Peptides against a protein of PDB entry 2XVC. Designs and how they scored, part 60

Target 1, 50 residues: chain A of PDB entry 2XVC
Amino acid sequence: ITERELLDYIVNNGGFLDIEHFSKVYGVEKQEVVKLLEALKNKGLIAVES

## One batch from the design tools (peptide; made by RFdiffusion4, then SolubleMPNN)

Design b2_p29_2_s2 (from b2_p29_2, 13 letters changed)
Fold by OpenDDE base, seed 3:
Structure b2_p29_2_s2 (fold): chain B 50 residues (1-50), chain A 29 residues (1-29)
Amino acid sequence: as target 1 above (50 residues)
Amino acid sequence: MIKVGKYKIKVLVSKEEIEKIFAEEEKKK
């Protein structure tokens, strides 16, 4: 999965992301999802709220 | 320092901007 694909998913999912759920559904390692999120955040494309 | 969990993500760019950003990245490759 690419940064673009993850970002598109986030947009289409109303901004909600469950990393564990995403990992299971799409067969992507949790650490890979985190890595992509970090990249998006560092580029200033997203803000992560918890 | 993002950890595994559930989040509400705020997207800071428009859909149009997203297209431009990643299209530009592709041009550089």
Scores: peptide ipSAE 0.657, ipTM 0.892, DockQ to the pose 0.923
Fold by OpenDDE base, seed 5:
Structure b2_p29_2_s2 (fold): chain B 50 residues (1-50), chain A 29 residues (1-29)
Amino acid sequence: as target 1 above (50 residues)
Amino acid sequence: MIKVGKYKIKVLVSKEEIEKIFAEEEKKK
């Protein structure tokens, strides 16, 4: 999965992301999802809230 | 540091901007 694909998912999901759920459903390692999120955040494309 | 968990993520760019940003990234590869 790419940064673009993850960002598109986030946008289309109304901003909601459950990393563990995403990992299970899409077969992506949790650590990879976190890595991509960090990249998106560092680029200023997202703000992560919980 | 982002932990594994549930988030409500604020997307700071429009869909149009996303298209432009990643198009530029592809050009730079």
Scores: peptide ipSAE 0.657, ipTM 0.892, DockQ to the pose 0.931
Fold by OpenDDE base, seed 2:
Structure b2_p29_2_s2 (fold): chain B 50 residues (1-50), chain A 29 residues (1-29)
Amino acid sequence: as target 1 above (50 residues)
Amino acid sequence: MIKVGKYKIKVLVSKEEIEKIFAEEEKKK
């Protein structure tokens, strides 16, 4: 999965992301999802809210 | 540092901006 694909998912999902759930559904390691999120955040594309 | 969990993420760019940003990223590869 790419940063673009993850970002598109986030947009289409109304901003909601459950990393563990995403990992299970899409077969992507949780660490990889976190890595991609960090990249998106560091680029200023997203703000992560609890 | 982002931890595994459930989040509500705010996207800070428009869809048009997203397209431009990733087009530029591809160009850099």
Scores: peptide ipSAE 0.657, ipTM 0.892, DockQ to the pose 0.944
Fold by OpenDDE base, seed 1:
Structure b2_p29_2_s2 (fold): chain B 50 residues (1-50), chain A 29 residues (1-29)
Amino acid sequence: as target 1 above (50 residues)
Amino acid sequence: MIKVGKYKIKVLVSKEEIEKIFAEEEKKK
């Protein structure tokens, strides 16, 4: 999965992301999802909220 | 540091901006 694909998912999912759920559904390692999120955040494309 | 969990993400760019940003990134590779 790419940063673009993850960002598109976030947009299309109304901003909601459950990393563990995403990992299970899409077969992506949780660590990879976190890595991509960090990249998106560091680029200023997203803000992560609880 | 982002941990595994459930989040509400605020997207700070428009869909149009997303297209432009990642198009530019591809050019830089």
Scores: peptide ipSAE 0.657, ipTM 0.892, DockQ to the pose 0.926

Design b2_p29_2_s3 (from b2_p29_2, 11 letters changed)
Fold by OpenDDE base, seed 1:
Structure b2_p29_2_s3 (fold): chain B 50 residues (1-50), chain A 29 residues (1-29)
Amino acid sequence: as target 1 above (50 residues)
Amino acid sequence: MIKVGKYKIKVLKSEEEIKKFFEELEKKE
């Protein structure tokens, strides 16, 4: 999965992301999802809130 | 540092801005 694909998913999911869920559903390693999120954040495209 | 968990992500760019961003990024790479 690419940064763009993850970002698109986030947008389409109303901004909500459950990393564990996403990993299971899409077969992407959790650490990879985290890596992509960090990249998106560092690029100023997203802010991560909990 | 982002941990595994549930988040509400704030998208800071419009769809058009996102499109342009990645287009420009691809040009650089």
Scores: peptide ipSAE 0.682, ipTM 0.895, DockQ to the pose 0.917
Fold by OpenDDE base, seed 3:
Structure b2_p29_2_s3 (fold): chain B 50 residues (1-50), chain A 29 residues (1-29)
Amino acid sequence: as target 1 above (50 residues)
Amino acid sequence: MIKVGKYKIKVLKSEEEIKKFFEELEKKE
C-alpha cells in the first residue's frame, strides 16, 4: 500500500482509522501502517488526533 | 511518534492539493 492509498482511505472513512482493524482487513503490517502515517504527518498532509 | 491504536485523522490539505502533491512526487520519481 502507498501513502496516497492510505490517505485516500482515511479521507473516505471520515478521518477515522483503527490501525489494528485496518491491518487485519487489508493485510498490511501494523508497522507499515504506522510508517505510512508518520510519513503523511511529516509531509504536513495530516494531523493525528483522538 | 504514532502508536498502534484508533485515531481521528485531520486531513490538512484539500483534494486538489493532495492530487498535485502526489503528481509532483510522481514526476520526480
Scores: peptide ipSAE 0.681, ipTM 0.895, DockQ to the pose 0.947
Fold by OpenDDE base, seed 4:
Structure b2_p29_2_s3 (fold): chain B 50 residues (1-50), chain A 29 residues (1-29)
Amino acid sequence: as target 1 above (50 residues)
Amino acid sequence: MIKVGKYKIKVLKSEEEIKKFFEELEKKE
């Protein structure tokens, strides 16, 4: 999965992301999801709340 | 550092801005 794909998912999911749930449903390792999320945050595309 | 968990993500760019961002990223690669 790419950063763009994850971002699109987030957008389409109303901003909600459950990393563990996403990992299970889409077959992506949790650490990979975190990595992509960190990248998106670092690039100023998202702000992570809570 | 982001931990595994449940989050509410705030998207800071419009869809058009996102599109342009990744287009520019591809050009630099």
Scores: peptide ipSAE 0.682, ipTM 0.895, DockQ to the pose 0.935
Fold by OpenDDE base, seed 5:
Structure b2_p29_2_s3 (fold): chain B 50 residues (1-50), chain A 29 residues (1-29)
Amino acid sequence: as target 1 above (50 residues)
Amino acid sequence: MIKVGKYKIKVLKSEEEIKKFFEELEKKE
């Protein structure tokens, strides 16, 4: 999965992302999802609420 | 650092801005 694809998923899912759920459904390693999220955040495309 | 979990994420760019961003990356890389 690419950064663009993950971002599109986030948009289409109302901003919600469950990393564990996503990993199971789409067969993507959890660490890969985290990596992509960090990239999106560092590029200023998303803000992760905490 | 982002940990495995459930998040509500704020998308900071419009669809058009996102499109242009990745298009520009493809051109520059």
Scores: peptide ipSAE 0.682, ipTM 0.895, DockQ to the pose 0.869

Design b2_p29_2_s4 (from b2_p29_2, 13 letters changed)
Fold by OpenDDE base, seed 2:
Parts: structure tokens; C-alpha cells; sequence
Structure b2_p29_2_s4 (fold): chain B 50 residues (1-50), chain A 29 residues (1-29)
């Protein structure tokens, strides 16, 4: 999965992301999802609250 | 540091901006 694909998912899911759920559904390692989120955050594309 | 969990994420860019950003990234690769 790419950053773009994850971002599109987030947008289409109303901003909600359950990393564990996403991992199960899409067959992506949880740590990979976290890595992509960190990248998106560092680029200023998203704000992750908490 | 982002941990595994459930989040409500705020997207800070528009759909158009997303398109432009990732097109630019692609050009740099």
C-alpha cells in the first residue's frame, strides 16, 4: 500500500482509521500502516489526534 | 509517535491538493 492509497482510504472513511482493523481487512502489517501514517503526518497532510 | 490504535484523523489538504502533492512526489522519484 502507498501513502496515497492510505490517505484516500482515510478521506473516504470520514477520517476514521482503526489500524488493527485496517491491517486485518487489507492484509497490511500494522507497522507498515503506522509508518505510512507517520510519513503523511510529517508531510503535513494529516493531523493525528492523541 | 503514532501507536497502533483507533484514530479520528484530520485531513489537512483538499482532494485537489492531494493530487498535486503526489504527482510532484512521483516526478521526484
Amino acid sequence: as target 1 above (50 residues)
Amino acid sequence: MIKVGKYKIKVLVSEEEIKEIFEEEEKKK
Scores: peptide ipSAE 0.662, ipTM 0.893, DockQ to the pose 0.869
Fold by OpenDDE base, seed 5:
Structure b2_p29_2_s4 (fold): chain B 50 residues (1-50), chain A 29 residues (1-29)
Amino acid sequence: as target 1 above (50 residues)
Amino acid sequence: MIKVGKYKIKVLVSEEEIKEIFEEEEKKK
């Protein structure tokens, strides 16, 4: 999965992301999802909130 | 550092901006 694809998923999911659930559904390693999120955040494309 | 968990993410760019950003990124590669 690419940064673009993950970002599009986030947008289409109303901003909600459950990393563990995403990993299970899409077969992407949790650490890879985290890596992509870090990249998106560092680029200023997203803000991560709890 | 982002940990595994559930998040509400704020997207700071529009769909159009996203398109432009990643198109530009690909052009540079």
Scores: peptide ipSAE 0.662, ipTM 0.894, DockQ to the pose 0.910
Fold by OpenDDE base, seed 3:
Structure b2_p29_2_s4 (fold): chain B 50 residues (1-50), chain A 29 residues (1-29)
Amino acid sequence: as target 1 above (50 residues)
Amino acid sequence: MIKVGKYKIKVLVSEEEIKEIFEEEEKKK
């Protein structure tokens, strides 16, 4: 999965992301999802809110 | 320092900006 694909998923899911759920559904390692999120955040494309 | 969990993500760019950003990245590869 790419940064673009993850970002598009986030947009299309109303901003909600459950990393564990995403990992299970799409077969992507949790650490890979975190890595991509960190990249998106560091580029200033997203803000992560609890 | 993002941990595994459930989040509400705020997207800070428009759809058009997203398109432009990643098109530029692809052109540089």
Scores: peptide ipSAE 0.661, ipTM 0.893, DockQ to the pose 0.930
Fold by OpenDDE base, seed 4:
Structure b2_p29_2_s4 (fold): chain B 50 residues (1-50), chain A 29 residues (1-29)
Amino acid sequence: as target 1 above (50 residues)
Amino acid sequence: MIKVGKYKIKVLVSEEEIKEIFEEEEKKK
């Protein structure tokens, strides 16, 4: 999965993301999801709140 | 540091901006 794909998912899911749920559903390692989120945050594309 | 969990993410860019940003990312590669 790419940063773009993850960002699109977040947008389409109203901003809600459950990393464990996402990992199970899409077959992506949890640490990979975290890595992509960190990248998106560092680029200023997202703010991680809860 | 982001940990595994449930989050509410605030998206800070528009759909148009997203498209432009990732187009630039591809050019940079």
Scores: peptide ipSAE 0.662, ipTM 0.893, DockQ to the pose 0.943

Design b2_p29_3_s2 (from b2_p29_3, 8 letters changed)
Fold by OpenDDE base, seed 1:
Structure b2_p29_3_s2 (fold): chain B 50 residues (1-50), chain A 29 residues (1-29)
Amino acid sequence: as target 1 above (50 residues)
Amino acid sequence: MKLKIKSGKFKKPFSELSEKEREELLKLA
């Protein structure tokens, strides 16, 4: 999965992301999802509300 | 872990983005 694909998912999911659910559905390791989120955050593209 | 994420670029919820803003955001990833 790419940063673009993850961002697209987040946007289309109303900003909600369940890492456990996402990992199971898409077969992506949880640590990989976290890595991508950190990259998106560092680019200033996302901010975690809760 | 369940997260709620907003647009860092436009400083607002994704649901409040225009289509133009949405497309602009996605191009930056």
Scores: peptide ipSAE 0.702, ipTM 0.930, DockQ to the pose 0.913; fails the geometry check
Fold by OpenDDE base, seed 2:
Structure b2_p29_3_s2 (fold): chain B 50 residues (1-50), chain A 29 residues (1-29)
Amino acid sequence: as target 1 above (50 residues)
Amino acid sequence: MKLKIKSGKFKKPFSELSEKEREELLKLA
């Protein structure tokens, strides 16, 4: 998936992301999800609260 | 791993974004 698609998911999910769940449902490797999150963070688009 | 994420662009929870802010955010990805 793309950064845009992941961001859209996060926004529509109230800011919550379960990496394990997401990986299983969407068939994306956990390390790929983390990579996309880091890209979004580096662009200043997201901030992890907890 | 379960994460809670907020808007880095607008520095507030996603639930508090206006529709305009939401669209702007998504265009930047």
Scores: peptide ipSAE 0.700, ipTM 0.929, DockQ to the pose 0.926
Fold by OpenDDE base, seed 4:
Structure b2_p29_3_s2 (fold): chain B 50 residues (1-50), chain A 29 residues (1-29)
Amino acid sequence: as target 1 above (50 residues)
Amino acid sequence: MKLKIKSGKFKKPFSELSEKEREELLKLA
């Protein structure tokens, strides 16, 4: 999965992301999801509300 | 872990983005 694909998912899911659920459904390792999130955050594209 | 994420670029919820803002955001990823 790419940063763009993950961002698209987050946007289309109303900003909600359950890392556990996402990992199970899409077959992406949790650490990979976290890595992509950190990249998006470093670019200033996302911010965690809660 | 369950997260609620908003747009860092536009400092608002993703649901409040216009189509133009959404496309701009996705181009930056």
Scores: peptide ipSAE 0.701, ipTM 0.930, DockQ to the pose 0.924
Fold by OpenDDE base, seed 3:
Structure b2_p29_3_s2 (fold): chain B 50 residues (1-50), chain A 29 residues (1-29)
Amino acid sequence: as target 1 above (50 residues)
Amino acid sequence: MKLKIKSGKFKKPFSELSEKEREELLKLA
């Protein structure tokens, strides 16, 4: 999965992301999801609220 | 872990983005 694809998912899911759920559904390792999130954060594209 | 994420670029919830802002955001990833 790419950063673009993850961001698209987050946007279309109302900003909600369950890492455990996402990992299971899309077959992406949890650490990979976290890596992509950190990349998006570093680009200033997302901010984690809770 | 369940997260709530907002737009870092536009400093507001994703649900409040216009179509233009949404497309712009996605092009930046």
Scores: peptide ipSAE 0.701, ipTM 0.930, DockQ to the pose 0.924

Design b2_p29_3_s3 (from b2_p29_3 with H4K L9K E11K E16K T18S T23K K28L)
Fold by OpenDDE base, seed 3:
Structure b2_p29_3_s3 (fold): chain B 50 residues (1-50), chain A 29 residues (1-29)
Amino acid sequence: as target 1 above (50 residues)
Amino acid sequence: MKLKIKSGKFKKPFSKLSEEERKELLELA
């Protein structure tokens, strides 16, 4: 999965992301999801609220 | 872990983005 694809998912899911759920459904390692999130954060594209 | 994420670029919830802002955001990823 790419950063663009993850961001698209987050946007279309109302900003909600369950890492455990996402990992299971899409077959992406949890650490990979976290890596992509950190990349998006570093680009200033996302901010984690809670 | 369950997260709530907002737009860092536009400093608002994703639900508040216009279609143009949404398009721009996705093009930047």
Scores: peptide ipSAE 0.715, ipTM 0.935, DockQ to the pose 0.923
Fold by OpenDDE base, seed 1:
Structure b2_p29_3_s3 (fold): chain B 50 residues (1-50), chain A 29 residues (1-29)
Amino acid sequence: as target 1 above (50 residues)
Amino acid sequence: MKLKIKSGKFKKPFSKLSEEERKELLELA
């Protein structure tokens, strides 16, 4: 999965992301999801509300 | 872990983005 694909998912999911659910559904390791989130955050593209 | 994420680029919820803003955001990833 790419940063673009993850961001697209987040946007189309109303900003909600369940890392456990996402990992199971898409077969992506949880640590990989976290890595991508950190990259998106560092680019200033996302901010975690809760 | 369940997260709620907003647009860092436009400083607002994704639901409040225009289609143009959404397109721009996705192009930056």
Scores: peptide ipSAE 0.714, ipTM 0.934, DockQ to the pose 0.918
Fold by OpenDDE base, seed 2:
Structure b2_p29_3_s3 (fold): chain B 50 residues (1-50), chain A 29 residues (1-29)
Amino acid sequence: as target 1 above (50 residues)
Amino acid sequence: MKLKIKSGKFKKPFSKLSEEERKELLELA
């Protein structure tokens, strides 16, 4: 998936992301999800609260 | 791993974004 698609998911999920759940449902490797999150963070688009 | 994420661009929870802010955010990805 793309950064945009992941961001859209996060926004529509109230800011919550369960990496394990997401990986299983969407068939994306956990390390790929983390990579996309880091890209979004580096662009200043997201910040992890907890 | 379960994460809670907020808008880095607008520095507030996603639930508090206006529709325009939401649109802008998604266009930047």
Scores: peptide ipSAE 0.715, ipTM 0.934, DockQ to the pose 0.921
Fold by OpenDDE base, seed 4:
Structure b2_p29_3_s3 (fold): chain B 50 residues (1-50), chain A 29 residues (1-29)
Amino acid sequence: as target 1 above (50 residues)
Amino acid sequence: MKLKIKSGKFKKPFSKLSEEERKELLELA
């Protein structure tokens, strides 16, 4: 999965992301999801509300 | 872990983005 694809998912899911759920459904390792999130955050594209 | 994420670029919830803002956001990823 790419950063763009993950961002698209987050946007289309109303900003909600359950890392464990996402990992199970899409077959992406949790650490990979976290890595992509950190990349998106470093680009200033996302911010965690809660 | 359950997260609630907003747009860092536009400093608002993703649901508040226009289609143009959404397009720009995705192009930056």
Scores: peptide ipSAE 0.715, ipTM 0.935, DockQ to the pose 0.919

Design b2_p29_3_s4 (from b2_p29_3 with H4R L9K F10Y E11K T23K K28E)
Fold by OpenDDE base, seed 5:
Structure b2_p29_3_s4 (fold): chain B 50 residues (1-50), chain A 29 residues (1-29)
Amino acid sequence: as target 1 above (50 residues)
Amino acid sequence: MKLRIKSGKYKKPFSELTEEERKELLEEA
């Protein structure tokens, strides 16, 4: 999965992301999801509210 | 872990983005 694909998912899911659920459904390691989120955050593209 | 995420670029919920803003956002990913 790419940063763009993850961002697209987040946007289409109303900003909601359940990492555990996402990992299971899409077969992506949780640590990989976190890595992608950190990259998006470092680019200033996302902000985690809770 | 459940997260609620908003646009860091535009400082607002993704639901409030225009199509143009959405496009620009995705181009930077």
Scores: peptide ipSAE 0.728, ipTM 0.938, DockQ to the pose 0.945
Fold by OpenDDE base, seed 3:
Structure b2_p29_3_s4 (fold): chain B 50 residues (1-50), chain A 29 residues (1-29)
Amino acid sequence: as target 1 above (50 residues)
Amino acid sequence: MKLRIKSGKYKKPFSELTEEERKELLEEA
């Protein structure tokens, strides 16, 4: 999965992301999801509210 | 872990993005 694919998912999911659910459904390691989120955050593209 | 995420670039919820903003945002990822 790419940063763009994850961001697209988040946007289309109303800004909600359940890492546990996502990992199980898409077969992506939770660590990888977190890594991608960190990258998106470092680029200033996303901000985690809660 | 359940997260609520908003646009860092536009400082607003993703639901408030225009189509142009959405396009630009995705192109930057």
Scores: peptide ipSAE 0.726, ipTM 0.938, DockQ to the pose 0.935
Fold by OpenDDE base, seed 1:
Formats: C-alpha cells, sequence, structure tokens
Structure b2_p29_3_s4 (fold): chain B 50 residues (1-50), chain A 29 residues (1-29)
C-alpha cells in the first residue's frame, strides 16, 4: 500500500481509521500503516484529531 | 487503535473539502 492509497482510504472514510480493522481487512501490517501515517503527517497532509 | 483524522493541508474535516481540494490533496501524497 502507498501513502496515496492510505490517504484516499482515510478521505473516503470520513477521516476515520481503525488501524486494527484496516490491517485485518487489507492485509497490511499495523506497523506499516503507522509508518505511512507518519509520512502523511510529516508532509502536512493529515492531522490526528483523536 | 481508532483514529479521527482531518486535513492537515486545509485545516478542516475531509468532509468539508471540495472535489478540487480533494484532488489536489491526493496528488501530494
Amino acid sequence: as target 1 above (50 residues)
Amino acid sequence: MKLRIKSGKYKKPFSELTEEERKELLEEA
């Protein structure tokens, strides 16, 4: 999965992301999801509200 | 872990993005 694909998912999911659920459904390691989130955050593209 | 994420670029919820903003946002990823 790419940063673009993850961002697209987040946007289409109204900004909601359940890492556990996502990992299970899409077969992506939780650590990889976190890595991608950090990259998106560093680019200033996302901000975690809660 | 459950997260609620908003647009960092536009400083607003993703639900408030226009289609143009959405497109521009995704192009930067």
Scores: peptide ipSAE 0.729, ipTM 0.938, DockQ to the pose 0.933
Fold by OpenDDE base, seed 2:
Structure b2_p29_3_s4 (fold): chain B 50 residues (1-50), chain A 29 residues (1-29)
Amino acid sequence: as target 1 above (50 residues)
Amino acid sequence: MKLRIKSGKYKKPFSELTEEERKELLEEA
């Protein structure tokens, strides 16, 4: 999965992301999801509220 | 872990983005 694909998912999911659920459904390791999130955050594209 | 995420670029919920903002956001990823 790419940063773009993850961002698209987040946007289309109303900003909600369950990392555990996502990992299971899409077959992506949780640490990889976190890595992508950090990259998106560093680019200023996302902000985690809670 | 369950996260609630908003647009960092536009400082608002993704649901409030215009189509142009959404397009620009995705192009920057």
Scores: peptide ipSAE 0.727, ipTM 0.938, DockQ to the pose 0.935

Design b2_p29_4_s1 (from b2_p29_4, 10 letters changed)
Fold by OpenDDE base, seed 2:
Structure b2_p29_4_s1 (fold): chain B 50 residues (1-50), chain A 29 residues (1-29)
Amino acid sequence: as target 1 above (50 residues)
Amino acid sequence: PLVLIPTDLSEEEQKKLREEGKAKLKELE
């Protein structure tokens, strides 16, 4: 999965992400999802609200 | 679960998404 694909998913899912659920549905390792999110956050491309 | 707001959206879109995400999070609590 690319950063843009993850961003699009977040928007389409109403700003909500359950890493466990996402991992199961899309077959992406949880640690990979976390790495992508940390990269996006560090680039200022997402804000973590909760 | 996380509430995440992409910053490439307009301020109004970000606000709407923030409220939507918070509502979804609250439903699960």
Scores: peptide ipSAE 0.717, ipTM 0.916, DockQ to the pose 0.861
Fold by OpenDDE base, seed 1:
Structure b2_p29_4_s1 (fold): chain B 50 residues (1-50), chain A 29 residues (1-29)
Amino acid sequence: as target 1 above (50 residues)
Amino acid sequence: PLVLIPTDLSEEEQKKLREEGKAKLKELE
């Protein structure tokens, strides 16, 4: 999954991301999802609310 | 679970998304 695809997913899912659920549904390793999120956060492309 | 807000959205859209995400999170608590 690309950063853009992950961003779109977040928007389409109402700002909500369950990493375990996402991993199971989309076949992406949990650690990979976390890495993508960290990259997005470091680039200032997402804000982590909670 | 996380509530995440893309910053390329308008401030209004970010606010809406934040509320939606918080609501979803609260449903699980």
Scores: peptide ipSAE 0.718, ipTM 0.916, DockQ to the pose 0.858
Fold by OpenDDE base, seed 3:
Structure b2_p29_4_s1 (fold): chain B 50 residues (1-50), chain A 29 residues (1-29)
Amino acid sequence: as target 1 above (50 residues)
Amino acid sequence: PLVLIPTDLSEEEQKKLREEGKAKLKELE
């Protein structure tokens, strides 16, 4: 999965992300999802609200 | 679970997304 695809998913899912659920649905390792999120956060492309 | 807001959205879009995300989070509590 690409960063853009993850961003689109977040928007389409109402700003909500359950990493466990996402991992199961898309077959992406949880640690990979975390790495993508950290990259997006460090680039200033997402803000972590909660 | 996390509430995450893409920064390329408008302020109003970001606000809407925050509210939606918080609501989903609250449903799980």
Scores: peptide ipSAE 0.717, ipTM 0.915, DockQ to the pose 0.856
Fold by OpenDDE base, seed 4:
Formats: C-alpha cells, sequence, structure tokens
Structure b2_p29_4_s1 (fold): chain B 50 residues (1-50), chain A 29 residues (1-29)
C-alpha cells in the first residue's frame, strides 16, 4: 500500500483507523502500517487527533 | 484505534473528519 492510498483510506473511513482491523482486512503487516503512519506524521501529512 | 486527519484537506474538511473520527472512537469505547 502507498502513502496516498493510506491517506485516502483514512478520509474514506471518517478519519478512523484500527490498525489491527486494517491489517487483517488488507493483508498489510501491522508494523508496516505503523511505519507508513510515522512517515506521514513526520512529513506533516497527517495529524494524530486521538 | 486512532483518529487521523490528513493535513492537505481544508480546515472545514479536517474539522468534519475530526468529529466523525471522534464519534466512531467513542462508539467503540
Amino acid sequence: as target 1 above (50 residues)
Amino acid sequence: PLVLIPTDLSEEEQKKLREEGKAKLKELE
């Protein structure tokens, strides 16, 4: 999955992301999802609300 | 679960998404 695809997923899912659920549904390792999120956060492309 | 807001959205869209995400989070708590 690309960073843009993950961003689009977040928007389409109402700003909500359950990493465990996402990993199971899309077959992406949890650690990979976390790495993508960390990259996006460090680039200022996402803000963590809660 | 996390509430995440893409920053390339308008402030209005970000606010909407924040509210939606918080509502979903609250629903699961």
Scores: peptide ipSAE 0.718, ipTM 0.916, DockQ to the pose 0.862

Design b2_p29_4_s2 (from b2_p29_4, 10 letters changed)
Fold by OpenDDE base, seed 1:
Structure b2_p29_4_s2 (fold): chain B 50 residues (1-50), chain A 29 residues (1-29)
Amino acid sequence: as target 1 above (50 residues)
Amino acid sequence: MYVLIPTFLSKEEQEELRKKGLAKLKEKL
C-alpha cells in the first residue's frame, strides 16, 4: 500500500481508521500501516484528531 | 482506532470529516 492509497482510504472512510480491521481486510501488516501513518504525520499531511 | 484529518482538504471538508470520524469512533467504542 502507498501513502496515497492510505490517504484515499482515510478520506473515503470518513476520517476513521481501525488498524486491526484494515490489516485484516486489506492484508497489510499492522506495523506497516503504523509506519505509513507516522510518515504522513511527519510530513504534515494528516492531523490526528483522536 | 483513529480519527485522521488530511490537511490538504479545505477547512470545511476537514470539519465534515472530523464530525464523521468522531461519530464512527463513538460507534466503535
Scores: peptide ipSAE 0.740, ipTM 0.930, DockQ to the pose 0.889
Fold by OpenDDE base, seed 3:
Structure b2_p29_4_s2 (fold): chain B 50 residues (1-50), chain A 29 residues (1-29)
Amino acid sequence: as target 1 above (50 residues)
Amino acid sequence: MYVLIPTFLSKEEQEELRKKGLAKLKEKL
């Protein structure tokens, strides 16, 4: 999965992300999802509300 | 579980997403 695909998912999923669920559905390792989120956050592309 | 807000969206869109995300978070807790 790419950063763009993850961003699209976040928007389309109403700003909500369950890493456990996402990992199961899309077959992406949890650590990979976290890595992508950290990259997006460091770039200032996402803000973590909760 | 996270509520995440893309910063390139308008402030209005960001607020709507925040509300939706928090609602989903509450539902899952």
Scores: peptide ipSAE 0.740, ipTM 0.930, DockQ to the pose 0.902
Fold by OpenDDE base, seed 2:
Structure b2_p29_4_s2 (fold): chain B 50 residues (1-50), chain A 29 residues (1-29)
Amino acid sequence: as target 1 above (50 residues)
Amino acid sequence: MYVLIPTFLSKEEQEELRKKGLAKLKEKL
């Protein structure tokens, strides 16, 4: 999965992300999802509300 | 579980996502 695909998912899922659920549905390792989120956060593309 | 807000959206869209995301978070807890 790419950063762009993850951003699209976040928007389409109402700003909510359950990593456990996402990992199971899309077959992406949880640690990979976390790395993508960290990259997006560091680039200032997402803000972590909660 | 996270509530995440893309910063390139308008302020109105960002606020909408905050509300939706927090509602989902509350449902899952």
Scores: peptide ipSAE 0.740, ipTM 0.930, DockQ to the pose 0.892
Fold by OpenDDE base, seed 5:
Structure b2_p29_4_s2 (fold): chain B 50 residues (1-50), chain A 29 residues (1-29)
Amino acid sequence: as target 1 above (50 residues)
Amino acid sequence: MYVLIPTFLSKEEQEELRKKGLAKLKEKL
């Protein structure tokens, strides 16, 4: 999954992400999802509310 | 589980997304 696809998912999922669920649906390792989120955060593309 | 807000959205859109995400988070806790 690309960063853009992940961003689109976040928007379309109402700002909510369950990594366990996401991993199962998209077949992406949980560690990879976290890595993508960290990259997005470091780029200033997302803010972590909770 | 996370509530995440894309920063390129308008402030209004960010606020709406924040509210939606927090509501979903509350439901899952």
Scores: peptide ipSAE 0.740, ipTM 0.930, DockQ to the pose 0.871

